# Peptides against a protein of PDB entry 3V4L, part 240

Target 1, 386 residues: chain A of PDB entry 3V4L
Amino acid sequence: GQPLAKDKVALLIGNMSYWEHPKLKAPLVDVYELTNLLRQLDFKVVSLLDLTEYEMCNAVDEFLLLLDKGVYGLLYYAGHGYENFGNSFMVPVDAPNPYRSENCLCVQNILKLMQEKETGLNVFLLDMCRKRNDYDDTIPILDALKVTANIVFGYATCQGAEAFEIQHSGLANGIFMKFLKDRLLEDKKITVLLDEVAEDMGKCHLTKGRQALEIRSSLSEKRALTDPVQGAPCSAEALVRNLQWAKAHELPESMCLKFQCGVHIQLGFAAEFSNVMIIYTSIVHKPPEIIMCDAYVTDFPLDLDIDPKHANKGTPEETGSYLVSKDLPKHCLYTRLSSLQKLKEHLIFTVCLSYQYSGLEDTVEEKQEVNVGKPLIAKLDMHRGL

## One batch from the design tools (peptide; made by RFdiffusion4, then SolubleMPNN)

Design b2_p24_1_s3 (from b2_p24_1, 11 letters changed)
Fold by OpenDDE base, seed 4:
Structure b2_p24_1_s3 (fold): chain B 386 residues (1-386), chain A 24 residues (1-24)
Amino acid sequence: as target 1 above (386 residues)
Amino acid sequence: MMGKLVPEEELEKERKRREEELAR
């Protein structure tokens, strides 16, 4: 019979904004596009950008809590990385220069923990460099992996090689995602799908002799990303998993704020990623006596490290939101919260209405505090240990 | 470290831009 997944869960991490390393661009687009494709495949997707070591550890721990017997687990990583002695290391954004294994997440350790969950399928898609790190001579003593015959690695590049991004004047995918995205929805065994992606990369003149996909698998069953999820959650664990995922993807409800001057503001929220939210404000009612009015958001929690210079923009693109701008309402002021994982408390902020009356030169301000609770990934309390 | 591949089309655009900047 066709294999069934008990559930399908994906963790996607895109690290770009490194502190001590060269900044990347491709992971933004790659994580976003892969998220949308995996959602079409009925995956529960957690998508995270720019994680520290601690945040990456917590994201992996939360991902492992979503795994259970017969669940399909997919881990995607785009960022800096290295490979020492056949162990793959994902580099957090706060990693020192040079970084070592103690500053990084070992993929094979994650695989061990996934095997303990008795998963139906373990897929790793690693869009990172696989060069040796000469500053890390540590041979990780990994416990012996179980023989589960349900493991697939798709490496964006060969061992000892670099992965590449396309330098375009705009948004562009990494080389791996450029080819993966065109095939990801195909109803094929995952190893066959990845082999076709490898062939497509090999035909491209840009990548020929520079980057080749490597597939490493021990997959005894015909499992595909298209495999249907088993029907209604019959177990308490499946209900808990569904609730935990839903909790991590709950947006704040849109609010209509009423000011004393009679201006009404619509406050709305959109998810770009599980840790990235756009706040937008629009004037929905204005008394005729008010000639100009703008609704600014301010007084954000310090943990979010929001630069006011990047808040309250006339376009989503001016905030750095290039991907979801088509789905956002027009004629708003936009603010991008890119670090929701850092939020320890409720998201409380101020909406400041600045307005001018006809025939008065002075600008008037009214303020209203808004509490939207814990949006998206902030509900997982990833920072409770700090 | 993730490397950058520059498409030939972008190299040609950058070349033209530099030629236009030098011609001004």
Scores: peptide ipSAE 0.133, ipTM 0.663, DockQ to the pose 0.858
Fold by OpenDDE base, seed 5:
Order: sequence, then C-alpha cells, then structure tokens
Structure b2_p24_1_s3 (fold): chain B 386 residues (1-386), chain A 24 residues (1-24)
Amino acid sequence: as target 1 above (386 residues)
Amino acid sequence: MMGKLVPEEELEKERKRREEELAR
C-alpha cells in the first residue's frame, strides 16, 4: 500500500543578521521558497528568521511538541554552522566571535529527542558550513541514539567543506535550495530525490570542487515528502497539533478605522514568515475639505525593537520585504515587524492620522489605539520558559 | 560559516554599474 504519515510538521530556521559574524542573504529566499513548497506537500510549517540561542532552543522545543508516533518531522536550517567530530552545530544570531558548542544548537541532540517521539520520518536539511571550529575543543557526550531506520540527512556540503550562497546584486537562493526546489514536489523516495538533487548540483560549474551534497540515511522504507497525511484527526493529540499550528499562522483581521474628521483608514496584515508580519495602512475615504492626509503606525511594544526610521515606508521593499510585495495592496504605508517571537504581550500600537483642511495652514492629528492580540508565532508564547 | 561565491557575470555587472555611477 502507499505509505501514510500520521501528520507532517516542519521547522525552518534562517539566520542572516548575525551580531558578531558576516551577514547572509540567501536564508531569506531559501526559507520563504521552501515554506511554500512544504505547504503544497501538506506540511504544517513554522518559518523563523534571525533567532537568538534562547529563541532557537524554544522553537526546537515547540517543534518537538508537535512530533508523535508516525509523524513526519522536517528540520531545515540555513545559516552559519560548523561540524566537530561528526556533530553539526547551528549558530544563533547572538553567538559570540569565536562561537563554541555552548553558544550553539547541536543537531544530533535534536535528532535524539525526535527519535524519542517514534516519528515515521526524520529529515534534516542542513544548509550550513561543515568546517571544523578550531576554537571549540569540546567533545559533546552524545547519549546513545536509538536504532531507528527513519533518518535522512541532506547536508548542503560534504564533511570539512563550506556551503555557499551566490552573491547577486538582487535576491538569490543558496546553491542547495536552487536545486532542491526544482525536485522537492516529486513523488519519489526522499533519498532518491536528494540523490537527483546531488547530481543536478554536481553539474554546476560554480560549486565544482567546492561544494557537494552529502546524503546520510538509515531509511529502509519507501518514504516520500508526498506521502499523504492520514485522514481526519481522530486523536486528541492530532486536534491539539492542528490547533497549535493554526494559532501560529493566524493573522489579525483587516480593520476599517473611522476618525472624527470623517477619514476612513484600512489597516491590513500580511505574513512574510511565522515571526515576520507586514502592517499596511491606506486611506479608503477622505472628505473633500481635507486636502492632505497620512496614516502612520507608532507606539509599538518595546520588546519588538522597532526603529521608527524603518516604519511607515511608501513601498514594501523599503522595509526589507522583497518576497511578498507583489501580493500586498499598492499605495499604502508599510511597516515590517521582523521579531514577533519577542512579543510577550498583545500587539498594541497607535494609528496616527495627520491631516490638513483646505484653507488652514496647521496640520491636525487624531490617534486611535489598536489591539490585534498575539499575531502568528506570538500565540505560541515561545518566551514562556517551561 | 556560510561562504560567498560571486559568479564572473555578476562581477562584470557590478563593474559596469560602478563605471556608470562614476561617469554621472
């Protein structure tokens, strides 16, 4: 018979905006494109950019809570990394220079915890460097892994090598994602699919002798990312998992704000990632006696670290949003909230309408406070220490 | 650490862009 997944869950992490390390660009595009492909494969996807050590630990812990017997788990990481003694370390954005194992997440520790869940398939896609870190002499005492035949590693590079992004003037994929995306939807055993991606990447003249895909697998069964999810959630655990995923993807509803002057503002929300939201404002009604008016968003929670100089832009691209700009309404003011994981309370902010009447020189301001609750990933309360 | 590869075609585009910016 066709193999069935009990459910499908993916965590995608893209680290780019390092504090003490060179900034990356490819993880933005790679996480976005992979998110859209995995959603077409009926995965429950959490996509996160620019996580600290603490935020990465919490994201992994929340991901592990979604895993259960016969569930397909996929972890993708794009960012800085290293490999010491066969242990892969993902580097958080707040990691010191030099970083050590105590500042990083060990993939083999995550694998151990995934094996405890008796998952139907574990896929690790590691788009990071695999060079040794000579500043880390720590030999991690990894507990013995359970003997399971359901593990697949896709390493973007071979042992002791670097993974690369292609430096374009614009947006571009990393080398691994460039080839992976063209095959990811194919109904093939995951190890066969990754082998075909390795062959396609091996034809690239830029990577020849610099980067090669490595596949490690214990997978004895025919399992594919296309394998159908088992029908309607009949267990309490499946219902909880579905509700938790739905919460992490729920946007605030669009609002029509009415000001005393008779101006009406449309306030809208769009998700770029699970922790990245675009707010947009547009004037939908203006009395003829008002010659000019603009609607600004301000007074964001301090936990979000929003620079007012980057808020209320005339284009999505001026906020750093290049991927979803085509799907946004035109002729708005745009604000990008890139750190929704940091939100401890409800997202409360002010909409400030600045306007001018015909024949008056002075600008008038009206303000309305807006409470949109906890948007997207902020519903998972990742900052509540267990 | 993730490395950066620059294609020769992109190096040539960036060279031309800089030449055009210096000529304005």
Scores: peptide ipSAE 0.179, ipTM 0.675, DockQ to the pose 0.816
Fold by OpenDDE base, seed 2:
Structure b2_p24_1_s3 (fold): chain B 386 residues (1-386), chain A 24 residues (1-24)
Amino acid sequence: as target 1 above (386 residues)
Amino acid sequence: MMGKLVPEEELEKERKRREEELAR
């Protein structure tokens, strides 16, 4: 019979806004597009941008809590990385220059922990460099991996080589994702699918002699990303997993705020990623005696590190939100919260209405405090370890 | 480090931009 997944869970990490390293662009688009494709494949997807070492560790721990016997686990990483002695290291955004293994996450350690969960399939898609780090002579003493015939690595590049992004004036994929996205929905054994992606990459003149996909697999069974999820959650663990994922993806409900002047504001929320939310405000009712009015959001929790100069923009694109802008209502003010993983408390902020009456020169302000609880990934207390 | 590949089309756009900037 066709193999069944008990469930399907994916963690996607895109690191681009490095502190001490060259900034990347591709991870933004790659994580977003891969999220949408994996959702069409009935994956529970956690998508995270720009994680510190601590935040990456916690994201992996939360991902491992979603894994169980017969669950398909997929880890995607796009960012800086290196490979020493056959061990792959993902570089957090706060990594020093030079970085070492102590500042990075070892993929083979994550694999060990996934094997302890008795997963049905383990897929690693590593869109990072595989060059040796000459500043790190640490030989990780990895415990012997269990012999499981269910592991697939898709490396965006060969051992000792670099992975590349395409430098366009606009948004562009990394080279790996550019070819992966065209085949990801195909009902094929995952190793066959990746082999076809490797052939497509090999035909690209831009990458010829610079980047080639490497596949490493122990997968003995015909498993595909298209394999159906086994029906209604049969276990208490599956129910807990579904509830945990649902909590991490719950948006605040849209709110209608009424001010004393008679202005009504719609406050809306959109998810760009599991840790990135757009807040938008619109005037839905204005008394005729009010000639101008704007609704600003302010007084965010300090943990979010929101610069007021980047808040309340006339377009989503001015906030750095280029991907979800088509799905957002027009004629709003937009604010992008890009670090929801840092939120320790409830998201409490102020909506400030600034308005002018006909025949009065002075601007009037009214304020309302809004509490939307913990949005998206902020419900997963990624900070529980401090 | 993740490398950057510049497509020939973007190199040609940048060449044209520089030519236009030198012609001003």
Scores: peptide ipSAE 0.142, ipTM 0.672, DockQ to the pose 0.860; fails the geometry check
Fold by OpenDDE base, seed 3:
Structure b2_p24_1_s3 (fold): chain B 386 residues (1-386), chain A 24 residues (1-24)
Amino acid sequence: as target 1 above (386 residues)
Amino acid sequence: MMGKLVPEEELEKERKRREEELAR
């Protein structure tokens, strides 16, 4: 019979905004597009941008809680990385210069932990450099991996080589994701799918002799990303997994705020990623005697590091949200919260209504405090222990 | 580290932009 997945879970990490290293651009688009494709494949997807070492460790721990016997696990990483002695290291955004293995996440350690969960399939898609780090002389003593015959690595590049992003004036994929996205939905064994992606990437003149996809697999069964999820989650473990994933993806409900002047504001929320949310405000009712009226969001928790200069924009794009702008209501003010994993408390903020009456020169302000609880990934308390 | 590939078209745009900035 066709293999069945008990469930399908993916963790996608895109690191771009490095503190001590060159900033990247491609991981934004790559994580977003891959998230949408994996959702069409019935994956439970956690998508995270710009994680510190501690936040990456916690994201992996939460991902491992979603894994169980016969579950398909997929880890995607786009960012800086290196490979020493056949071990792949993902570089967090807070990694020092030079970084070492002690500042990075070892993919083979994650694989070991996934094997302990008795997963049905383990897929690693590593969109990072595989060049040796000459500043890290650590010989990793890894425990022997189990012979599970269910492991697939798709490396965006060959051993000792760099992975590349294409510098474009607009949004552009990394070279790996550019070709992967065109085939990801195909009902093929995952190793066959990746081999076709390797052939497509091999035709790219920009990367010829610089980057080539490498497939490392022990996969003995015909398993595909299209494999159906086993029917209704009747086990206690499946219910817990579904609740844990749902908790990490719960948006605040849209609210209608009523001000004393008779103005009504719609406050709405949209997820760009599991740790990135757009807040939008719109005037839904205005008395005719009010000639000008704007609704600003202010007084965010300090943990979110919200620059007021980037808040309350007339377009999503002016906030740095280029991906979800088509799905958002028009004619709002938009604010992008890009670090929800840092939120220690409830998301409390102020909605400030600034308005002017006909025949009065002075602006009037009314304020309402809003508590929306812990949105999205903030419900997992990924900062616990800091 | 991740490398950056700049297409020739984007190099030419950046060259023109710099020429326009120097001509102001």
Scores: peptide ipSAE 0.190, ipTM 0.686, DockQ to the pose 0.753; fails the geometry check

Design b2_p24_1_s4 (from b2_p24_1, 12 letters changed)
Fold by OpenDDE base, seed 4:
Structure b2_p24_1_s4 (fold): chain B 386 residues (1-386), chain A 24 residues (1-24)
Amino acid sequence: as target 1 above (386 residues)
Amino acid sequence: MTGQLIPEEELEKEKELKELLEKL
């Protein structure tokens, strides 16, 4: 019979906004597109952008809590990285220059922990460079991996080579994701699917002799990303996993705020990623005596590091949100919260209504405080311990 | 990712834009 997954869980990390290293662009699009495809495959997807070392460790720990016997685990990483002695290191955004293994996450350590969960399938998709880091002479003393015969690595590039992004005037995928996305929904053994992606990448004139996909696998069974999830969660562990994932993806409810002047504001929320939320405000009712009014959001928690210059934009794109703009209401003011993992407390902020009466020159302001609790990934308290 | 691949079409546009800017 076709293999069944007990559940399917994916962690996607896209690091772009490095502090001490060149900034990237492709991970934004790649994580977003892969999230949408994996959701169509009934994966529980956690998608995270721009994680520090500590935040990456906590994201991996939370991902491992979602893994259990017969669960399919997929880890995708797009960012800077290196490979020393056959060990792959993912580079956090706060990594120093030069970075070392102590500043980075070892993928083989994550694999060890996934094997302890008795997973049904372990897939690693690593969209990073595999050059040696000559500043890191550390040989990871890895404990011997178990022989689980359920492991697949898709490396965006060969050992010792670079992974590239395509420069376009707009949003572009990394080369790996450009070809992966076209095949990801196919009902094929994951190693066969990746081999076809490797062939497609090999036919591209841009990548020929520059980047080639490498597949490493120990997969004894015909497992596919399309494999159906076993029916309703019958175990307590499966219920807990479903609740934990649902908790990490709960948006605040849309609110209708009523001001003393009689203006009504719709306050709405949209998820771009598990740690990235867009707040939008719209005027839904205005008394005829009010000629102009705008609803600004302000007074955010300091932990979110929100630049007011990027808040309250007339378009999602002006906030840096290019991907979800089609699904957002039009004619709003938009604010992008890109670091929800940093939120230690409830998301409390102020909605400020600025308005003018007909025949009065003076602008009037009214303010309301809004508490939306812990949105999305902030419910996992990824900063517990800082 | 560390490298950027510029499509030939964008390299041509960037050349055309440079040649336009050098003619102004």
Scores: peptide ipSAE 0.095, ipTM 0.634, DockQ to the pose 0.775
Fold by OpenDDE base, seed 3:
Structure b2_p24_1_s4 (fold): chain B 386 residues (1-386), chain A 24 residues (1-24)
Amino acid sequence: as target 1 above (386 residues)
Amino acid sequence: MTGQLIPEEELEKEKELKELLEKL
């Protein structure tokens, strides 16, 4: 019979905004496009941008809580990384320069923990460099892996090589995701699919002698990312997992705010990633005696580190939100909250209406406080360990 | 990724090449 997954869960991490290292661009597009493809494959996807070491550890721990016997687990990472002694290290955005293994997440340690969950399939897609880090002399003493015959690694590059992004004036994928996305929906054994991606990448003139996909697999069964999820959740554990994932992806409801002057504002919310939300405001009703009015959002929690200079933009693109802009209403003011994983409390903020009456030179302000609870990933309380 | 960017001129050539291959 066709193989069945008990469930399908993916964690996607894209690190770009490094503190002490060169900034990247491709992980933004790569994580977003891969999220949309894996959702079409019935994966429960957590997508996270720009994580610190602590936030990456917590994201992996929450991902491991979603894994169980016969579940398909997929980890994708796009960012800086290195490989020492056959061990792959993912570099957090707060990693020092130089970084060491003590500042980084070891993929083989995550694999060990995934094997303890008795997963049906373990897929690692590592869009990072595999050069040795000469500043890290640590030889990791890893415990022996179990023989589970269900592991697939897709490395964006070969051992000792670099993974590249393309410099474009617009949005561009990394080299690996550019080829992976064209085949990811195919009903093929995952190792056959990745081998076809390797052939496509090998035909590209840009990658010849610079980057080549490496596949490492112990997968003894014909398993595909297209394998159907086993029907109605038969266990209390599957229901709990579904509810936990749904909570981590719940947006605030859209609100209609009414001001004393008679202006009505629509306040809306959109998810770009599990830790990135766009707030948008629009004037839906204005009395004729009010000639101009704008609705600004302000007074955000300090934990979100929101620069007011980047808030309340006339386009989503001016906030750095290029990917969801097509799905947003037009003629709003837009604010991008990019660090929802840092939110310890409820998201409380102020909507400030600035307006002018016909024949009065002075602007008038009215304010309303809004509490939207914990949006998206902020519901998982990733900070409970501090 | 390294933070090393492939030049834009190489991407335009690849896009033109893909569009040429889709027309063959």
Scores: peptide ipSAE 0.069, ipTM 0.584, DockQ to the pose 0.313
Fold by OpenDDE base, seed 5:
Structure b2_p24_1_s4 (fold): chain B 386 residues (1-386), chain A 24 residues (1-24)
Amino acid sequence: as target 1 above (386 residues)
Amino acid sequence: MTGQLIPEEELEKEKELKELLEKL
């Protein structure tokens, strides 16, 4: 019969805004495009940008809770990384310079934990460098991996080589994602699909002799990312998994705020990533006696580290939101919350209406506090360990 | 991803832009 997945779960991490290392650009686009493709493949996708070591550990732990017998697990990472003694290390945004294994996540440790879950397929897509870190000679004592025939690694580059992004003035994919995205929806065995991506990369003049895809696989069965999910969740574990995933993707409901002056504001929310949300405000009704009015959002939780200079922009792009701008309503003020993983409490903020009456020079302000609960990834309480 | 590949076409545009800015 056709192979069936019990469920399909993906964790995508894109680290770009490093503190002590060169900033990257491609992980933004790569995580976004891969998220949309994996959703078309019926994956439950958690997409996270710019994670600290602690936040990466928690994201991996929450991902591992979604894994079970016969579940397909996919981990994608785009960012800085290294490989020592066949161990791959993902570098968090807060990693020191130089970084060591103690500051990084070992992919083989994650693989060990995935093997304990008896997953139906484990796919690792590692869009990072595989150079040795000469500042860390630590050999992780990894316990012996179980002999399983359901593991696939797609390394964006060869051992000891670099993975590249294209330096462009605009938004561009990393080289690996540029070729992966064109084939990802194909109904092929995942190792055959990745081999075709390797051939496409090998034809590119920019990558020739600089970057080549490496595939490592124990996959003895015909398994594809297109394999259908087994029907309606009948187990308690499948219901819990669906509920946890739904919580991580639940946006706040759009609100209509009514001010005492008779102005009505629409407050709306959009997800860019599981940890990135756009808030937008629009004036939907204005009394004729009010000549001008603007609706600003302010007084955000300190944990979100929101600079007011980057809030309340006339375009999504001015907030740094280039990807979802087409799906947003026009003629709003936009605010991007890029660190929802840091939210410990409910998202409470103020909507401030500034307005002027006809024939009065003085600007009047009215304020309403809004509580939208825990949006998106903030519902998983990734901080419960601190 | 740690390396940056600059397309030759963009290196030429950046040179042309620098040469234009130095002539102003």
Scores: peptide ipSAE 0.100, ipTM 0.616, DockQ to the pose 0.750
Fold by OpenDDE base, seed 1:
Structure b2_p24_1_s4 (fold): chain B 386 residues (1-386), chain A 24 residues (1-24)
Amino acid sequence: as target 1 above (386 residues)
Amino acid sequence: MTGQLIPEEELEKEKELKELLEKL
């Protein structure tokens, strides 16, 4: 019969906004598109942008809590990285320059922990460079991996090579995701699917002699990303996994705020990623005596590092939200919260209504505090242990 | 992805080449 997954769980990490390293662009699009494809494949997807070392460790720990016997686990990483002695290191956004293994996450350590969960399939998709880091002479003492015959690595590039992004004026995928996305939904053994992606990449003139996909596999069974999830979650572990995932993806409900002047504001929320939310405000009712009014959001928790210069934009794109803008209401003010993993407390902020009466030159302000609890990934308390 | 940025001009050439190949 066709193999069945007990469940399917994916962690996608896209690191772009490095502190001490060159900034990237492709991980934004790559994580978003891969999230949408894996959701169509019935994966529970956690999608995270711009994680520190500590936040990456916690994201991996939370991902490992979702893994169990016969669960399919997929880890995707797009960002800076290196490979020393056959060990792959994912570079967090806060990594020093130069970085070392002590500042990075070792993929083979994550694989070891996934094998302890008795997973049905372990897939790693590593969209990073595989050059040696000459500043890191650490030989990782890795414990011997179990012989599970269920491991697949898709490396965006061959050993010792670079993985490229395209310098585009707009939104573009990385080279690996450009080809992967076209085949990811195919009902094929995952190694066969990746071989076809490698062939497609090998036909591209941009990648010839620069980047080639490497597949490393011990997968003895015909397992595919299309393999159906086993029916209703009847185990306690499956219920917990569903609740944990649902908790990490719960948006605040849309609110109608009423001001004393008689203005009504709609406050709405949209998820771009598990740690990235758009807040939008719109005027839904304005008394005729009020000629102008705007609804600004302000006074965010300091943990979110919200720059007021990037808040309350007339378009989602001006906030850096290029992917979900089509699904957002028009004629709002938009604010992008990109670091929800840092939120220690409830998301409390102020809605400030600025308005002008007909025949009065002075602008009037009214304020309301809004508490939306812990949105999305902030419910997992990914800061626990600092 | 730490690699050098591939220039957009190389992508336009690939698109033109693909469109040429699809017309043949």
Scores: peptide ipSAE 0.036, ipTM 0.630, DockQ to the pose 0.347; fails the geometry check

